Peptides against a protein of PDB entry 3HUF. Designs and how they scored, part 48

Target 1, 320 residues: chain A of PDB entry 3HUF
Amino acid sequence: MWIIEAEGDILKGKSRILFPGTYIVGRNVSDDSSHIQVISKSISKRHARFTILTPSEKDYFTGGPCEFEVKDLDTKFGTKVNEKVVGQNGDSYKEKDLKIQLGKCPFTINAYWRSMCIQFDNPEMLSQWASNLNLLGIPTGLRDSDATTHFVMNRQAGSSITVGTMYAFLKKTVIIDDSYLQYLSTVKESVIEDASLMPDALECFKNIIKNNDQFPSSPEDCINSLEGFSCAMLNTSSESHHLLELLGLRISTFMSLGDIDKELISKTDFVVLNNAVYDSEKISFPEGIFCLTIEQLWKIIIERNSRELISKEIERLKYA

## One batch from the design tools (peptide; aimed at target 1 K45)

Design b2_p21_5_s1 (made by RFdiffusion4, then SolubleMPNN; from b2_p21_5, 10 letters changed)
Fold by OpenDDE base, seed 4:
Structure b2_p21_5_s1 (fold): chain B 320 residues (1-320), chain A 21 residues (1-21)
Amino acid sequence: as target 1 above (320 residues)
Amino acid sequence: SEEEEKKHLERAEENEEEAEK
């Protein structure tokens, strides 16, 4: 989201979130959803127009800002952004930091991009929330992204957490729920005067972890917990691979269960499968190797003695 | 200081005519 602040009293000491939309900026406007009052004698009654675009698909992957357009409203002293005079037709900016000078005002409006990028685990939830979140200037998507700051878990009552949720947890993404999204949708009016009134997602995250026994106490308890073990996985998802890497596993990939030969078995402690393959192919599993699902692995990983548990299971099946 | 310079600029602006447009 874009946040503006200014030195001195030109913004009345307030920070403000700018959502996608159009704002008239000037001395003789009243602060509302489409106006920003700036108090200085050299600032025109109506000085500039700011236009913030909705996030692009690219912004979801890059964590880049919503496009920020500035137009001078034919003022006496003009408008500058990052020491450059704004052109007559207006200019567009993709920099994360903008120093906006209105007229001869000695104090600048500082606009900065606070990165917030929400990944959804469920396409149905994305479909429900994407439009509203985009109108807040928040990029949204389904695929994993290095720019992802928040993750909305799929809340199916009584189901195991998804691989996406497991991975989001281990990579220290802030896991949020629908309650947080609902709260975000209501803040539009309150944040006009104070950008600090944005809800803290960390409180939501802490509550999710505390109230769900499928989460360990911290990601650090699981990261590299299986260092020294080797697994093989079917080449299915990048998220599953990255999850296993974060556990400290040496990973081999195979294309089919038929590719699991004696050589692979000799170098592998266990095979990790998705639920669909596990359930369909359990009758065709190679002898002498431990096969488990990611969800079964996760149930072991969240235990304090995970290394001992997995070692016992490997030994049991190698001698079976 | 940078703060003194800003105060000087602010005082200079206070003496400028209000921008009409």
Scores: peptide ipSAE 0.038, ipTM 0.707, DockQ to the pose 0.088
OpenDDE base, seeds 1, 2, 3, 5: peptide ipSAE 0.036, 0.036, 0.037, 0.037; ipTM 0.711, 0.709, 0.704, 0.717

Design b2_p21_5_s2 (made by RFdiffusion4, then SolubleMPNN; from b2_p21_5, 10 letters changed)
Fold by OpenDDE base, seed 5:
Structure b2_p21_5_s2 (fold): chain B 320 residues (1-320), chain A 21 residues (1-21)
Amino acid sequence: as target 1 above (320 residues)
Amino acid sequence: SEKEKEEAEKKAEENEKEADK
């Protein structure tokens, strides 16, 4: 989201979130969803127009800012952004930090981008929330992104957490739910006066983890917990591979269960399968190797003695 | 300095009173 602050008291000492939309900036406007009052006698009654675009798909993957357009409203002394005069037709900015000078005002408006990118595990929840979140200047998507700051867990009561949720947790992404999204939607008007009224997701996250026994106490309890073990996996989702990598596993990939030869078995402690393959092929598993799902592996990983548990299962099947 | 900012603002204020005309 874009946040503006200013030197001196020209913004009344307050910070403001700028959502996607158009703002008239000047001395003789009233603060609302489309106007920014600037208190200086050296600023025109209507001085500039700010236009913030909705996030692009690229912004979801990069964590880049919503495009920020500045237009001078034909003022005597013009408008500058980052010490450059704004062109007659206006200019567009993708920099994360903008120093905006209105005319000859000795105090500048500082606009900065606070990155917030929300990944959804469920396409239905994305479809429900994406429009509202995009109108807050928050990029949204389904695919894993290095720019992801928050992950929406689906509240299906009694369901196992997904691989996406497991991976988001280990990546130290803030896991949130629909209750946080609801709360986030209510603050839009209040943050016009004070950007500090933006809700913190960390409290929501702490409550999710505390109330769900499928989570360890911290990501650090699981990261590299299986260092020194080797696994083989089907060439499945990138999230599954990255999850196993964060556990400290040495990973080999194969295309089908038929590709699991004696050489692969000799170098592998266990095989990780998706649920569909595990359930369909359970009768045809290679002899002398431990096969499990990611969800079964996760249940072992969250235990305090995970290394001992996995070692016992490996020994049981290698010598059976 | 804060004093230079105040003088710059006062000078800008004089220039705007000429622009509102």
Scores: peptide ipSAE 0.045, ipTM 0.723, DockQ to the pose 0.060
OpenDDE base, seeds 1, 2, 3, 4: peptide ipSAE 0.039, 0.039, 0.034, 0.019; ipTM 0.718, 0.714, 0.682, 0.430

Design b2_p21_5_s4 (made by RFdiffusion4, then SolubleMPNN; from b2_p21_5, 9 letters changed)
Fold by OpenDDE base, seed 1:
Structure b2_p21_5_s4 (fold): chain B 320 residues (1-320), chain A 21 residues (1-21)
Amino acid sequence: as target 1 above (320 residues)
Amino acid sequence: SEAEKKAKEEKAEKNEKEAEK
């Protein structure tokens, strides 16, 4: 989201979130959802127009800011952004930091981008929330992204956590739920005057982890916990591959169970399969190798003695 | 610093007097 603050007292010492929309900036406007009052005699009554666009699909993958348009409202001394005079028709900015100078005012408005990108594990939840979150200037999507800061866990009562949730946890993404999204949607009006009133996602995350025994105490308990082991996986999702990498595994890939030859078996401690392949092909598993699902692996990984547990299972099947 | 704040305030007052002209 865009946040503005200013030098001196020209913004009354307050920080403000700018959601997607249009703002008239000037000395003689009242602070509301479409106006920003700036207190200086050097500033015109109506000085500039700020327009913040909704997030693009590209912004979800890059963590880039919503486009920030600045137009001078035909003022005597103009408007500058990053020491450059704004053009007569206005200019658009994609920089994460903007120094906005209104006329001859010696105090600068500083606009900065706080990265917030929300990944969803479920397309139905994305469809429900995307519009509201985009109106907050929050990029949303389903696919994994290096720009992802938050992950929406789908709460199904009595279900195992998904691979997406496991990976989001290990990559230190803040896991949130629908209750946080609901709360986030209600604060839009209250954060106009004070950007510090944004709800803390870390409290929601702590509550999720505390109330679900399927999570380890920290990502650090699992990261590189299987260093020195080798696995083979079916060429599945990128998330599954990245999850196994974060566990410290050496990974080999295969296209079908028929590609699991003696050479692959000789270099591999265990085979990781998706649930569909595991359930359908369990009768046809190669002899002398331990096969398990990601969910079965996760149940081992969350235990304090994960390395000992996995070693015992490998040994058990090597002699079976 | 307090000196930098004062220098900015003096610059503001100068700019205000120039904006009124």
Scores: peptide ipSAE 0.052, ipTM 0.723, DockQ to the pose 0.041
OpenDDE base, seeds 2, 3, 4, 5: peptide ipSAE 0.044, 0.038, 0.049, 0.049; ipTM 0.698, 0.713, 0.716, 0.717

Design b2_p21_6_s1 (made by RFdiffusion4, then SolubleMPNN; its pose is not in this set)
Fold by OpenDDE base, seed 5:
Structure b2_p21_6_s1 (fold): chain B 320 residues (1-320), chain A 21 residues (1-21)
Amino acid sequence: as target 1 above (320 residues)
Amino acid sequence: SEEEEEKKREEEADKILEEAK
């Protein structure tokens, strides 16, 4: 989201969130969803137009800002951004920090980008929320991204957490739910005057983790917890691979169960499968190797004695 | 003080604006 603040009292000492949209900026406008009052005699009654675009798909992957357009409204003294005069037709900016000088005002409006990118695990939830979140200037998507700051967990009663949720947790992404998204949608009007009224996602996250026994106390309890072990996995999911890497596993990949030869078995402690392959092929698993799902592995990993548990299971099935 | 210097700059800017009107 874009946030503006200014030195002195020109913004009445307040910070403001700028959502995607158009704003008339000047001395003789009233603060609302489309106007920013700036209090200085050196500023024109209607001085500039700010236009913030909705997020792009690229912004979701990069964590880049919504495009910020500034146009001078044919003022006598013009408008500057980062000490450069705004062109007659307006200029667009993708910098994360903008110093906006209106006319001869000695005080600068500082616009800065607060990165927030929300990943969804469920396409139906993305479809439900994407429009509203984009109107808040929040990039959204389904795919893993290094720019993601938040991850939406679907509240399905009685369901196990997904691989996406597990991976998001280990990446230290703030896990949120639909209740947080609902709360976030209600603050749009209140944050016009006070940007600090943005809801704290960390409180939501803490509550989710505390109330769900499928999560360890911290990501650090799981990261590299299986260092020294080796696994093989079906090359089906990049998230699954990255999850296993974060556990400290040495990973070999295969394309089918038939590709699991004696050489691979000799170098591998266990095989990780998705649920569909595990359920369909459990009768035809290679002899002398422990096969499990990611969800079964996760249940072991969240235990305090995960290394001992996995070792016992490997021994049990190597000699069965 | 920095505040006094800023206020002086604001007053100068306001004066320039008034003279330019």
Scores: peptide ipSAE 0.045, ipTM 0.637, DockQ to the pose 0.031
OpenDDE base, seeds 1, 2, 3, 4: peptide ipSAE 0.106, 0.000, 0.020, 0.027; ipTM 0.765, 0.194, 0.518, 0.559; seeds 1, 4 fail the geometry check

Design b2_p21_6_s2 (made by RFdiffusion4, then SolubleMPNN; its pose is not in this set)
Fold by OpenDDE base, seed 4:
Structure b2_p21_6_s2 (fold): chain B 320 residues (1-320), chain A 21 residues (1-21)
Amino acid sequence: as target 1 above (320 residues)
Amino acid sequence: SEKEEEEKREKEAEKILEEAK
């Protein structure tokens, strides 16, 4: 989201979130959803227009800002952004930091991008929320992204958490729920005067972990917990691979059972299979290697003695 | 108790490993 603040109390000492939309900026406007009052004698009554675009798909993957357009409203002394005069037709900016100088005002408006990218675990939830979140200037998507800051957990009562949720947790993404999204949808009016009134997602995250026994106390409890072990992985997603990497596993990825030779089997401690094929494919592996789904593995790795449990099983099967 | 719940989850993990054959 874009946040503006300014020096010299020209924004009344307040920070403000700018959502996608158009804003008239000037001395003689009243603060509302489409106007930004700036208090200086050096600023025109109506000085500039700011236009913030909705997020692009690219912004979800890069964590880049919503496009910020600035137009001078034919003022005597013009408008500058990052020391450059705004062109007559306006200019567009993709920098994360903008210093906006209105006329000869000695104080600048500082606009900065607070990165927030929300990944959804399922397409139904994305379809429900994407439009509203995009109108807040929040990029949204389904796929994993290095820019992802938040992850929406699908709450199915009594079901195991998804691989996406597991991975989001281990990579230290802030896991949120629909209650947080509902709260976000209501903030537009409250944050006009004070950007600090933006809801804290960390509280939501802490509550989710505390109230769900499928999470360990911290990601650090699981990260590298299986260091030194080797697995073969079949019919899994990229998220599954990254999840197993975060556990510290050496991973051999195979497309089919035929890709696994005797040498690879001899170096593999256990096999990870997709849920859909687990029952049919587990029987294809030799005696002495155990097969797990990621969900089964997760139930083990959240335990404090997970390494010992797996080690004992490997030893038992090696001498069997 | 939290300890009883932990012991229960540990037993479930052990059972998963035993059945993973």
Scores: peptide ipSAE 0.354, ipTM 0.885, DockQ to the pose 0.006
OpenDDE base, seeds 1, 2, 3, 5: peptide ipSAE 0.344, 0.343, 0.346, 0.341; ipTM 0.883, 0.883, 0.883, 0.882

Design b2_p21_6_s3 (made by RFdiffusion4, then SolubleMPNN; its pose is not in this set)
Fold by OpenDDE base, seed 5:
Structure b2_p21_6_s3 (fold): chain B 320 residues (1-320), chain A 21 residues (1-21)
Amino acid sequence: as target 1 above (320 residues)
Amino acid sequence: SEKKEEEEREKKAKKILEESK
């Protein structure tokens, strides 16, 4: 989201969120969803137009700002952005920091990008919320992204957390739920005059972790917790692979259960399978191999003695 | 006691490992 602040009390000491939309900026406008009052004798009654675009797909992957357009409204002394005069037709900016000078005003409006990029665990929730969140200037998507700041888990009471949720947690992404999204959708008007009224996702995250025993106390409790162990993986999910890497596992990949030969068994401590393969093939697993799902592995990893538990099981299978 | 909680966690983990066979 874009935040604006200003020097010299020209914004009355307030910080304001600018959502996607168009704003008339000037001395003789009233603050509302489409107007920004700026208090200076050097500023025209109607001085500039700010237009903030909705996020692009690229912005989801880069964490870049919504495009910020500035147009001067034919003022006597023009408008500058980052010391450059705005062109006659307006200019567009993708910089994360903008110093906007209106006419000869000695004080600037400082616009800065607050990064917020929300990944969704399922396409249904994305479909439900994406439009509303994009109208808040928040990029959204399903795929993993290094720009992701928040992750939406589905609030299904009593279900196990997904691999996506596990991975988001280990990546130190702020996990949120539908209640937070609902709250975000309602605050838009209240934050016009005070950007500090924007809800903090950290409280939501803390509540999720506190109330769900499927989360460890910290990502650091799980990261590299299985360092020195080796696994073989049959899974098509890149998130599953990255999750196992974050656990410190050496990973071998195979394309079919037929690739699980004596050589593979000798080189790996256990085999990780997806739920569908595990359920279908559990009767046909080779003797002497420890096969489990990611969800079963996660239930072990969240325990403080995870290394000991895995070691004991590997030993049991070697001597059985 | 912390020891009882650890014993309960170990029992849960063992049960999960047994169910994975």
Scores: peptide ipSAE 0.018, ipTM 0.344, DockQ to the pose 0.006
OpenDDE base, seeds 1, 2, 3, 4: peptide ipSAE 0.000, 0.016, 0.016, 0.005; ipTM 0.211, 0.327, 0.346, 0.330; seed 3 fails the geometry check

Design b2_p21_6_s4 (made by RFdiffusion4, then SolubleMPNN; its pose is not in this set)
Fold by OpenDDE base, seed 3:
Formats: C-alpha cells, structure tokens, sequence
Structure b2_p21_6_s4 (fold): chain B 320 residues (1-320), chain A 21 residues (1-21)
C-alpha cells in the first residue's frame, strides 16, 4: 500500500494510507477519501492530483507498487517528483519511494510503498476477496511468488493443513485467515487519518500457530531438519518440491512409480507421494523403500525427534 | 544556508500567491 508522510507538519504530523483512487491535493481542501489537505502558504488551494491505480497481476509477482500518477493542476510553481518537474499531462511512477514537492514548499510529501501481497490457497477464497483487497492496493493471487508477504489459510475444522500452508509457513510468510481479511476490509475509512491503524497480521499469525497443533513453534525448527537425507518425489507441484528443499532434502523427481528403478532406490531414503497416488498405488509400491505422503512427512517433521523417526523407518525397511 | 534560501523562496511564493488571489 502507498503511505504518505511529510516534514514540517504540512500533513499535520500524520501518516496516511492512499488506496487506489484519485486525490486532490492542496491547501484549501478537506481531508477525506478523495482529498489531501496540505498546510503551507506556498501551496495552491488545489495543487496536484494523485491517482493510484489498482494492482496489476505483475505486481503480485514483483511486489512492486501500484502505479502512482501525479498531475499538476496548472499551478504557478508546478510540482516535482524526485527532483524532476511533473510533465504537463502528468507523470506515472513505479518507484517505491517518491519525494513530492508542491510548488516552492521546502517540505516534501514522502510517499513510500509498503509491500503486501496476499496468496490464497484456494480459488474460491481468492474469488471472494480479491476485489476488495485490490481496492486496498493489495495484489492477490494463487501461485507461489517470492513477493508474497501473506498467505490465506482456509479454516477447515479437522482437516490437515495443505502443502501450500506448510510451504508458506516454512518460507516465513505471514499466515492469515478469513478473520484477518474481514478486519482488513473494515479499516479503509479509519486509516485515512492514521496509517498506524492498519491491522497487524502478526497477531493473527501468532494466534493461528498457537491454536493449531499442526504447526511447529517456528519455521526454523523444520528448515534443514532433514539435511543429509534424500527423497524421490512425483514431479507434480513446484510448491511440494520447494517444501522438500526447505527441509534440506536431496530431491530426485520421477513421473510415475514405474520409473523408480534400483538405481534410484539405492540413492533414495524414501519416496514422497501426493495423496491421490498414495491411495491408488499403495499395493504397487516398490520393495525396499518406504513411501509416504507430504502430510505424513509433515507430521514427522514437526516432531522434535524427526531425524530419529525417519532413520528408524529407513532401517526397518532395509532389513525387512 | 540552503535552508535559509528555501525559506526565502517560500516567502516569495507566499507573496506571489497572496497577490494572485
């Protein structure tokens, strides 16, 4: 989201979130959803127009800012952004930091981008929330992204956490739920006056971890916990591969269980399967190696003695 | 001082904006 602040009390010492939309900026406007009052005698009554666009799909993957357009409203002394005079037709900016000078005012409006990109685990929740979140200037998507800051967990009572949730946790993404999204949707008006009123997702995340025994205490408890072991996995999802990599596993990929030959078995400690393959092919598992699901592996890795548990199972099957 | 020049420029701008009212 875009946040503005200014020196010299020209913004009354307050920070403000700018959501996607259009703002008239000047000395003689009243602060509201479409106006930003700037307190300086060197600034025109109506000085500039700020227009913030909704996030693009690219912004979800890059963590880039919503496009920020500045137009001077035909003022005597013009408007500058990052020491450059704004063009007659307005200019658009994708920089994360903007120093906006209105006329000859010695104090600048500082606009900075606070990155927030929300990944959803399922398309239904994305469909439900994407529009509202985009109107807050928050990029949303389903696919994994290095720019992802938050991950929406679906609260299904009694279900195991998904691979997406597991991976998001290990990536140190802030896991949130629908309750946080609801809260986030309500603050739009209140944050006009004070950007600090933006809800902190970390409290929600702490509560999720505390109330769900499927999470370890920290990602650090699991990261590289299986270093030195090797696995084979079905080449199905990049997230599953990345999850296993974060555990410190050496990973071999295969396309079908039939591709698991003696050479692969000799170099592999265990095989990781998705639930569908595990359930359908459990009778045809290769001899001399154990197969487990990612969910079964997760139940082991959250234990303090995960390495010992896996080692015992490997030994049991080698001597069987 | 660069700051004194900025304040001087602001005062000049104030005067010009007051005269343009």
Amino acid sequence: as target 1 above (320 residues)
Amino acid sequence: DEKEEEEKREKEAEKILEESK
Scores: peptide ipSAE 0.159, ipTM 0.772, DockQ to the pose 0.036
OpenDDE base, seeds 1, 2, 4, 5: peptide ipSAE 0.058, 0.016, 0.058, 0.128; ipTM 0.658, 0.327, 0.666, 0.743; seed 2 fails the geometry check

Design b2_p21_7_s2 (made by RFdiffusion4, then SolubleMPNN; its pose is not in this set)
Fold by OpenDDE base, seed 4:
Structure b2_p21_7_s2 (fold): chain B 320 residues (1-320), chain A 21 residues (1-21)
Amino acid sequence: as target 1 above (320 residues)
Amino acid sequence: SELEKELEKDKEEEEKEEKLK
């Protein structure tokens, strides 16, 4: 989201969130959803117009800011952004930091992009929330991205957490739920004057982890916990691959179970499958190798003695 | 703030000038 601050108390010492929309900026406007009062004698009654666009699909993957447009309202001394005079028709900016100078005011408005990018675990929740979150200037999507800061887990009561949730946890992404999203939807009025009133996602995350026994105490308990082991991966997502990498596994990727020969079995400790393949191909499992799902692996990895548990299963099936 | 008071005074002066036009 965009946040503005200013020097010299020209914003009354307050930080403000700017959501997508249009703002008239000037000395003689009242702070509301479409106006920003700036307190300086050097600033025109109506000085500039700020327009913040909704997030693009590209912004979700790059963590780039919502486009910030600035137009001078035909003022005597103009408007500058990053020491450059704003053009007559206005200019658009994609920089994460903007220093906005209104006329001859010695103090600048500092706009900065706070990184917030929300990944959803399922398309249904994305469809429900994307519009509202985009109107907050928050990029949203389904696919893993290096720019993701938050992850909305799928809450199916009584089901195992998804691979996406497991990976988000190990990646140290802040896992959130619908309660946090509901709170975000209500903040538009309260954050006009104080950007610090944004809800703490870390509190939501801590509560999720505390109340769900499918999570270890920390990602550090699982990261590299299987260092030294080797696995073969079949018919898995990129997230599954990255998850296994974070466990410290040496990974070999195969297209089919038939690609696993005796030489490979001799070098591989276990085979990781998705649920669909595991259930359909049980009869086709190679002899003398331990096959499991990611969800089964996760149930082992969250245990304090995960290495011992995996070793016992490998030994049991290698000599069976 | 003193600055807000000065701006309010400037606003009152400008509103008086607009009423005289």
Scores: peptide ipSAE 0.020, ipTM 0.481, DockQ to the pose 0.125
OpenDDE base, seeds 1, 2, 3, 5: peptide ipSAE 0.018, 0.019, 0.019, 0.021; ipTM 0.483, 0.463, 0.478, 0.495; seed 5 fails the geometry check

Design b2_p21_7_s4 (made by RFdiffusion4, then SolubleMPNN; its pose is not in this set)
Fold by OpenDDE base, seed 1:
Structure b2_p21_7_s4 (fold): chain B 320 residues (1-320), chain A 21 residues (1-21)
Amino acid sequence: as target 1 above (320 residues)
Amino acid sequence: SELEEELKKDKLEEELEELLE
């Protein structure tokens, strides 16, 4: 989301979130969803137009800002952005920090990008929320991205957390639910006057973790907890691979259980399978190797003695 | 557009304000 602040009290000492849309900026406009009042005698009554575009798919992956367009409204002294005069037809900006000077005003409007990118675990939830979130200037998607700041957990009562949720937790993404999204949608009008009224996702996250025994106390409890162990990974998602990497595992990837020979078994502590392969192939598991699902592995990892537990299981099956 | 007319009016008012200073 774009946030604006200004020096010299020209924005009344308040910060404001700018959602996607068009804003007339000037001395004699009233603050609303389409106007930004700037208090200075050196600023025209209507001085500039700001246009913020909705996020692109690329913005979800890069964490880049929504495009910020500035047009001078044919003022006597013009408009500058980052010390450069805005062109006659307006200019578009993708920088995360903009210093906007209106005419001869000695004080600048400082626009900065606050990164917020929401990943969804479920396509149905994405379909439900994407439009509303994009109108808040929040990029959304399903695929893993290094730019993601938040992850929407699908709450099914009594179900295990998904691999996506596990990975989101370990990569220190703030896990949220639909209740937070609903709350977020209601603040759009209230944050016009004060950007500090933006709801904190950390409260929602803390409540999720506190009320769900499937989460460890912190990501740090699990990160590198299995350092020194080696696994073979079969038919898993990229998120599953990244999850296992965050656990500190050495990973070998295979296409089928038939690719696991005696040499590989000698170098591998356990095999990680998806649920479908585990259920179908449980009768044909290689002898002398511990096979488990990622969900079964997660149940071990969240325990304080995870290393001892996994070592015991490896030993039990290696000598059976 | 209505906005363009308002902008013209704003300019005239600003020019008048400058002349009265």
Scores: peptide ipSAE 0.317, ipTM 0.888, DockQ to the pose 0.794
OpenDDE base, seeds 2, 3, 4, 5: peptide ipSAE 0.311, 0.313, 0.314, 0.313; ipTM 0.886, 0.886, 0.886, 0.886

Design b2_p21_8_s1 (made by RFdiffusion4, then SolubleMPNN; its pose is not in this set)
Fold by OpenDDE base, seed 1:
Structure b2_p21_8_s1 (fold): chain B 320 residues (1-320), chain A 21 residues (1-21)
Amino acid sequence: as target 1 above (320 residues)
Amino acid sequence: SLEEEIKKDKEEEEKEEEEKK
């Protein structure tokens, strides 16, 4: 989201969130969803137009800002952005920091991008929320991205957390739920005058972790917890691979259980399978190798003695 | 229209600047 602040009390000492939309900026406008009042004798009654575009799909992957357009409203002294005069037809900006000077005002409006990108684990929830979140200037998507800051967990009472949720947790994304999205949608009007009223997702996240025994106390409890172990996995998902990497595992990939030869078994402590393969092929598992699902692995990883637990299971099956 | 308001604002600002000279 874009946030503006200014020096010299020209924004009344307040920070403001600029959601996607168009704003008339000037001395003689009233603050609302389409106007930004700036208090200076050196600023025109209506000085500039700011237009914030909705996020693009690219912005979800890059963590780039919503495009910021500035147009001078044919003022006597013009408008500058980052010391450059705005062109007659307006200019567009993708920089995360903008210094906006209105006319001869000695104080600048400082616009900065606060990165917020929400990943969804469920396509139905994405379909439900994407439009509303995009209107808040929040990029949304299903695929993992290095720019993701938040992850929406699907609340099904009594279900195991998904691999996506596990990975999001270890990646130190803020896990949120539908209750937070609802809350976030209600604050749009309240944060116009005070950007500090933006809801903190960390409280929601803390409550999710506290109330769900499937989460460890912190990601740090699990990151590199299996350093020194080797696994083989079915090449099915990128998230599963990345999850196992964050556990500190050395990973070999295979395409089918038939590709697990004696050489691979000799170099591998255990095999990680998806639920479908585990359930269908459990009778045909290679002898002398420990096979488990990601969900079964996660149940071990969240325990404080995860290394000892895995070692015992490996030993049990090597001698069986 | 916004364009008409902007035009009026400019005409008023020009007058206010001339009165200060």
Scores: peptide ipSAE 0.247, ipTM 0.851, DockQ to the pose 0.787
OpenDDE base, seeds 2, 3, 4, 5: peptide ipSAE 0.238, 0.240, 0.246, 0.245; ipTM 0.846, 0.848, 0.848, 0.850

